# Ledger of designs, part 91: peptides against a protein of PDB entry 5KEZ

Target 1, 320 residues: chain A of PDB entry 5KEZ
Amino acid sequence: NVAIYNPFRPWWERYQPVSYKLCTRSGNEDEFRNMVTRCNNVGVRIYVDAVINHMCGNAVSAGTSSTCGSYFNPGSRDFPAVPYSGWDFNDGKCKTGSGDIENYNDATQVRDCRLTGLLDLALEKDYVRSKIAEYMNHLIDIGVAGFRLDASKHMWPGDIKAILDKLHNLNSNWFPAGSKPFIYQEVIDLGGEPIKSSDYFGNGRVTEFKYGAKLGTVIRKWNGEKMSYLKNWGEGWGFVPSDRALVFVDNHDNQRGHGAGGASILTFWDARLYKMAVGFMLAHPYGFTRVMSSYRWPRQFQNGNDVNDWVGPPNNNGVI

## One batch from the design tools (peptide; made by RFdiffusion4, then SolubleMPNN)

Design b2_p16_1_s2 (from b2_p16_1, 13 letters changed)
Fold by OpenDDE base, seed 5:
Structure b2_p16_1_s2 (fold): chain B 320 residues (1-320), chain A 16 residues (1-16)
Amino acid sequence: as target 1 above (320 residues)
Amino acid sequence: SEFADRYWKGVKLLYD
């Protein structure tokens, strides 16, 4: 991915890829392979956060300022380490003046235009699908158990399916023969938008962001909410079917006031209430649960916004 | 608008 120095190595640089090389601040491919092997050998499975909707931001300077030193040129859509070229992006498909998503009530813009300037891959192209599948298959062959698909809301479900249909079975060294990768898709659906979580049920599980938002409201006792109202928690609250839901109290985005849920989201900053929420989540049968492991950072609120929400995990001068 | 405000609070905010 791109190496960002202003601000200094933020967490979100990870979501601006320039190649599919396993060479980032987290380590190199050999180190990753070693970790996956060690984890699998003790029954811990690895799920990769796969950023396949886009490459880096269109405004990033061309050059070799990347975690693996690969050259890239956002201006010309040149990513030779893949390789991608201008033919592999949705520039001509997006009809907005800026090339960015301008109307989030327009599903076609949400999927065909750039998310906050991130160069949008033409996932309808078999070439692009194949390059992504090759990346994911390499990970499968290493021994990962599945994937979180980042920014799934911004990809057409059919394109995702086409990629998934190209995937290998899981590595038989650790998984039963014929096992398929576990897929969960990041889709923010709190209602009121044209894109729905149900659009993606055919590809795998989806994130249920209403879970953390509503649970936070209840635990905080906002708006007269009571714990007794949780008797029909899950589908009774309008959530997606349990067998399609991946649930969580918070994630890295809404922990910072982004993503979904707003101020209702409980985090480790609210230790007591957070423990209550996580405890409830783990005890309740609804959905597939995910527990957050995060870190503290020097929060500084200005006008209700944390100006340090970019701060990444603990590091030594940029090295994790 | 209220909708826009909610959306921006409910989207993945990335920087470039």
Scores: peptide ipSAE 0.030, ipTM 0.721, DockQ to the pose 0.088; fails the geometry check
Fold by OpenDDE base, seed 1:
Structure b2_p16_1_s2 (fold): chain B 320 residues (1-320), chain A 16 residues (1-16)
Amino acid sequence: as target 1 above (320 residues)
Amino acid sequence: SEFADRYWKGVKLLYD
């Protein structure tokens, strides 16, 4: 991914890829392979946060300022480490003046235009699908068990399906023959927009962002909410079917107040309430549960916003 | 409005 130095190596640089090389501040490919092997050997499975909707921001300077030193040129849509060129992006499909998503009530903009300037890949193209599948299959062959598909809301479900249809079965060294990768898709659907979580049920599970948002409200006792109201928690609260839901109290986005859920989201900063929420989530049978493991950063609020919400995970290994 | 707040808070922000 791109190496951002202002601010200094933020967490979100990880979501601006310039190649599919496994070479980041978290480690290199050999280290990753080693981890996956060790984890699999003791029954711990690995899923990868796969960023396949886009490459880096259109305004990032061209050059080799990336975690693995790969050259890239956002201006010309040149990513030779893949390789991608100008033909592999949705610049011609997006009809907005800026090239960015301007109206989230327009599904075509949401899927064909750039998410906050991130160069939008043309996933309708078999070439692009194949390059992504190759990346994911490499991970599958290493021994990962599945994927979180980042920014799935911004991809056409059919394009995702086409990519998934190209995926190998899981590595038979650790998984039963014929096992398929575990897929869950990040889709932010709190209602009010045309893109729905149900659009993606055919590809795998989806994130249920209403879960953390509503649970936070209840645990915080906002608007007179009571724990007793959780008797029909799940589908009874209008959530997606349990067998399609991946549920969580918080994620890295809404932990910082910039994801779905707003101020209701509980985090480790509210330790007591957070433990209650996580405990309830793990005890209740609805959905597939995900527990957050995060880190503390020096929060500094100015006008209600944490000016340090960019701070990335601790790193002292010297890897760029 | 609640909708406006939800709209912006629901957008993935990858820039500080």
Scores: peptide ipSAE 0.029, ipTM 0.695, DockQ to the pose 0.083
Fold by OpenDDE base, seed 4:
Structure b2_p16_1_s2 (fold): chain B 320 residues (1-320), chain A 16 residues (1-16)
Amino acid sequence: as target 1 above (320 residues)
Amino acid sequence: SEFADRYWKGVKLLYD
């Protein structure tokens, strides 16, 4: 991915890929392979946050400032390490003047235009699908158990399906023969927008952002909410079917304030309430649970915004 | 939506 130095190596640089090389601030491919092997050997499975909707931002300077030194040129849509070129992006498909998503009530824009400048891959193209599948298959062959598909809301479900159909079975060294990768898709659906979580049920589980938002409200006793109202927690609260839901109290985005779920989201900063929420989540059978492992950072609020929301996990001069 | 659909994808704040 792009190496960002201002601010210094933020967490979100990870979401600006320039190649599919397993070479980042977390380590190289050999180290990753070693980790996966060691984890699998003790029954710990690895799920990769797969950033496949886009490459890096269109405004990033061309060059080799990337975690593996790969050259890239956002201006010309040149990512030779893949390789991608101008043919592989939705520049011509997006009809907005800016090339970015301008109307989030237009599902076509949401999927075909750039997410805040992030170069939008043409996932309709078999070539692009295949390159992504190759990346994911390499990970599968290494021994990962599945994927979080980043920014799934911004990809057509059919395109995702086409990619998933190209995926190998899981590595039989650790998984039963014929096992398929576990897929969960990040779709922010809090209602009011045309894209629905249900659009993606065919591909795997989806993130249920209503879960953390509503649970936070209840635990905080906001708006007259009571714990007793959790009696029909799950589908009874309008959430997606349990077998399609990946649930969580918070994630890295909404943990940083003003994210999906708003101020109701509970985080480790509110330790007692957070433990209550996480405990409830783990005790309740609804959905596939995900527990957040985060870190403290020096929050600095200016005009209600944390200017340090970019801070990544503890690191040694950028190396995690 | 009752809550803002915002997240970070390499920018300061994304709004959906």
Scores: peptide ipSAE 0.048, ipTM 0.739, DockQ to the pose 0.096; fails the geometry check
Fold by OpenDDE base, seed 2:
Structure b2_p16_1_s2 (fold): chain B 320 residues (1-320), chain A 16 residues (1-16)
Amino acid sequence: as target 1 above (320 residues)
Amino acid sequence: SEFADRYWKGVKLLYD
């Protein structure tokens, strides 16, 4: 991914890929392979956060400022380490003036235009699908158990399906023969927009962002909500079917007050309430649960915004 | 949705 130095190595640089090389601040491919092996050997499975909707931001300067030193040029859509070129992006398909998503009520924009400037890959192209599949298959062959598909809301479900159809079975050294990768898709659906979580049920599980948002309001006792109302927690609250849901109290985005949930989201910053929420989630039989392991950072609020919301995990001069 | 007012239109916390 791109190496950002202003601010200094933010967490979100990881979501701006310039190649599919397993070479990041977390380590190199050999180290990753070693980690996967060690984890699998003790029954801990690895699920990769796969960033396949886009490459890096269109405004990032060209050069070799990347975690593996690969050259890239956002301006010309040149990512030779893949390789991608201008033919592999949706620039011509997006009809907005800016090239970015401008109206989230327009499903076509949401999927064909750039998410906050991130260069949008043309996932309709078999070439692009194959390059992504090669990346994911390499991970599968290493021994990962599945994937979180980042920004799935911004990809056509059929394009996702086409990629998934190219995937190998899981590594038989640790998984039964014929096992398929576990897929869960990040889809932000709190209602009110045309794209629905149900559009993606055919590809795997989906993130249920209503879970953390509504649980937060209940535990915070907002709007007269009571814990006793959680008796029918799950489908009774309008959530997706349990067998399609991946649930969580917070994630890295809304932990920082962005994305789905806003101020209702409970985080470790409110330790007591957060423990209640996580405990409830683990105790209640709904969905596939995910527990967040995060870190403190020096929050500095200016005009209601944390100017340090970019801060990544503890590191030594950028090395994690 | 009752939570629509607190939703940031699905925009990720990513910067160029």
Scores: peptide ipSAE 0.029, ipTM 0.710, DockQ to the pose 0.066

Design b2_p16_1_s3 (from b2_p16_1, 14 letters changed)
Fold by OpenDDE base, seed 2:
Structure b2_p16_1_s3 (fold): chain B 320 residues (1-320), chain A 16 residues (1-16)
Amino acid sequence: as target 1 above (320 residues)
Amino acid sequence: SEFEERYRKGVKLLYG
C-alpha cells in the first residue's frame, strides 16, 4: 500500500493498495506465512481484510512511496506491480463530474465511481478478477481461512461472485479437504439507500451495521430505550437473517465515526457500557460474532471531530 | 436515510 507521511503512517493507508504483495508495515510474506502456520497449528484461524474494490487515491503522488517500494502512478492508473493500467479502472464508466460517488441513492455511482477518490477497479473485466483471485488464492494456499471483503457495497455482487468462483479450496494441511473460504462482506446498510445487504447474501455473510448502532442506543438509554427491549434482539429488530449476519459492537471505522451512527457506537472509551454490550453480544444467539481488539490514541476534539482519528496502532517509527 | 448518510460521510472521511 501507499506509505503516507502526512499524517504520519495513518491506519487508513492500508486501504490504499498499490500491489498485492504481502509486504506491509506488519511484515513480509515469510513472516506472514510463519504467523499463519503458527496460528493454524493451535487452532487459531486467519481471515484477511481483502481490499479489492480499488487501488490508492487518485491524488497520491506517483513514485515508490509504498510499503514494499513498488512503483505506482495514480495519474496514469499505472500499477506495474500487479500489473494494472488505465484499462483496468472504471474512469470511463463513472458518469459523475468529479469521478467520485456523489449520490449514494444512485446504485450505479456507488459501484462504478470512486469511493472518496480511491481509484475504482473495473471488476467486470476477467483480467481484473483473475488478478484479484490470484492474490486471494495465494493467501488461501498459505493457509488463511477466509476473507473480509472491504467496501463490498461498492462492488457489484455478480463481480464478487465471479472472483469467488475462482478461489481454491482451503489448505488441506489444516482444513478438511474441499473446505471453502469463509467470506464476510462489508456492506453498510442502515436503511434508506437502494443497495441492500440482501443483494450480497449469495456470496457469503454480510456485516450488520444496525447491530452496533442499535445496541449502542439501547445501552446508552437514548430515546427511552430499555434493555428489556432486547428480548427479540436479532431478526425481530429488522436485522438480516442470523445465518447471514456478521455482528460486532464496533469496528475500526465506526469507532472513529461521525454523525448519528458514530455517536451511538460503543467503544472501549466507555469501558463499562462497552463491556455490557460485548457481553450481551456474546451471550445472545444471533449472527457470527466479532470482538474488536483496539488501542488508545491521543484523541483531540476540535468542533466535535477528533483531529487524530488517523492514528494507527502503536508502532516504532512506523513499524508495527 | 439521513442517519445512514451522516454515518457514511463519517466513514468516507476516514479514507481521505
Scores: peptide ipSAE 0.037, ipTM 0.768, DockQ to the pose 0.089
Fold by OpenDDE base, seed 4:
Structure b2_p16_1_s3 (fold): chain B 320 residues (1-320), chain A 16 residues (1-16)
Amino acid sequence: as target 1 above (320 residues)
Amino acid sequence: SEFEERYRKGVKLLYG
């Protein structure tokens, strides 16, 4: 991915890929392979946060400032380490003036235009699908158990399916023959927009963002909510079917958020309430649970915004 | 959505 130095190696640089090389601030491919092997050998499975919707931001300077030193040129859509070129992006497909998503009520924009300037891959192309599948298959062959698909809301479900259909079975050294990768898709569906979580049920589980938001409200006793209302927690609250839900109290994004949907989110900063929420989540049978492991950072609020929300995990001069 | 945009503002900051 792109190496960002201002701010210094933010967490979100990881979500700006320039190649599919397993070479990042977390380590190289050999180290990753070693980790996966060691984890699998003791029954710990690895699920990769796969960034396949996009490459890096269009405004990032061209060069070799990347975690693996690969050259890239966002301006010309040149990612030779893949390789991708201008033919592999949705520049011509997106019809907005800016090239970015401008209207989230337009599903086509949401999927065909750039998410906050991130170069949007043309996932309709078999070539692109295949390159992504190759990346994911390499990981599968290494021994990962599945994937979180980043920014799934911004990909057409059919394109995702096409990629998934190209995936290998899991590595039989650790998984039963014929096992399929576990897929969960990040789809932010809090209602009110045309893209629905249900659009993605065919591909795997979907993040249920209403879970953390609503649970936070209840635990905080906001809006007259009471714990007793959790009696029908799950589908009874309008959440997706349990077998399609991946649930969580917070994630890396919304623990840094504010405003609608964000303020209710419980995080480790509110330790007692957070423990209550996480405990409830783990005790309740609804959905597939994900527990957040985060870290403290030096929050600095200016005009209600944490100017240090970019701070990534504790690191040694950028190396995690 | 505004919600998503806020959470991804870090990326936006790269563009000024």
Scores: peptide ipSAE 0.058, ipTM 0.808, DockQ to the pose 0.110
Fold by OpenDDE base, seed 5:
Structure b2_p16_1_s3 (fold): chain B 320 residues (1-320), chain A 16 residues (1-16)
Amino acid sequence: as target 1 above (320 residues)
Amino acid sequence: SEFEERYRKGVKLLYG
């Protein structure tokens, strides 16, 4: 991915890829392979956060400022380490003046235009699908158990399916023969927009962002909400079917005060309420649960915004 | 919705 130095190595640089090489601030490919092996050997499975909707931002300067030193040029859509070129992006499909998503009530725009300037891959092309599948298959062969698909809302479900249909079975050294990768898709559906979580049920589980948002409201006792109202928690609250839901109290985005769910989201900063929420989640049978492991950073609020919300995990001068 | 606006704003602030 791109290496950003201003601010100094923010967490979100990870979501601006320039290649599919396994060399980042977390380590190199050999170290990753070693970690996967050690984890699998003790029954801990690895799921990769796969960024396959886009490459880096269109405004990032061309050059070799990347975690693996690979050259890239956003202006010309040149990513030779893949390789991708101008033919592999949706610039021609997007009909907005800016090239960015401008109207979230237009599903075509949400999927074919750039998410906040991030160069949008042409996932309808078999070439692009194959390059992504090669990346994911390499990880499968290393021994990962599945994937979180980042920004799934911004990809056509059929394109995702086409990629998934190219995937290998899981590594038989650790998984039963014929096992398929576990897929969960990040789809933010809080209602009111045309793209629905149900559009993606055929590909795997989906993130249920209503879960953390509503649970936070209840535990905070906002709007007169009571714990007793949780009697029909799950589908009774308008959530997706339990067998399609991946649930969580918070994630890295909404933990930082700007993500889906708003101010209702509970985090470790409110320790007691957060423990109550996590405890409830783990005790209740609805959905597949995900527990957050995060870190403290020096929050500094100015005009209601944390100016340090970019801060990544603890590091030694940029080295994790 | 208010939540969707927060998402859009957050994405811009986090990835932009």
Scores: peptide ipSAE 0.039, ipTM 0.776, DockQ to the pose 0.097
Fold by OpenDDE base, seed 1:
Structure b2_p16_1_s3 (fold): chain B 320 residues (1-320), chain A 16 residues (1-16)
Amino acid sequence: as target 1 above (320 residues)
Amino acid sequence: SEFEERYRKGVKLLYG
């Protein structure tokens, strides 16, 4: 991914890919392979956060300032390490003046235009689908068990399906023959917008962002909410079907106060309430549960916003 | 949405 130095190596640089090389501040491919093997050998499975909707921001300077030293040029849409070129992006498909998403009530903009300047891949193209599938299949062959598909609402469900149809079965060294990768898709659907979680049910599970948001309000006792109201927690609260839901109390985005659910989201910063929420999530039989493991950073609030919400995970790898 | 925009706050900072 792009190496950002101002601010200094933020967490979000990891979501600006310039190649599909397994080479980041978290480690290199050999280290990753080693981890996957060791984990699989003791029954711990690995699911990769796959960024396949886009490459890096269009305004990032061209050059080799990336975690694996790969050259890239956002201005010319040149990513030779893949390779991608100008033919592989939705620049011509997006009809907004800026090239960015301007109206989230327009599903075509949400899917065909750039998310905050991130170069939007033309996932309708078989070439692009194949390059992504090759990346994911490489991971499957290493031994991962599945994927979180980042920014899924910004991809057409049919394009995702086309990619998934190209995926190998899981590595038979650790998984039964014919096993398919576990897929869950990040779709932010809190209602009120045209793109719905149900659009993606055919591809796998979907993140249920209503879960953490509503649970937070209940645990915080906002608006007279009571724990007794959680008796029909799940579908009874208007959430997606249990067998399609991936649920969580918080994630890396909304724990920084600007995600789906806003201030209702409980995090490790509110330890007591957070433990209550996580405990309830694990005890209640709804959805596939995900527990967050994060880190502290020096929060500094100015005008209600944490000016240090960019701070990345602790890292002693100063080389890349 | 407003929430998606905020998720990519860091990216916006790169553009000024």
Scores: peptide ipSAE 0.060, ipTM 0.802, DockQ to the pose 0.110

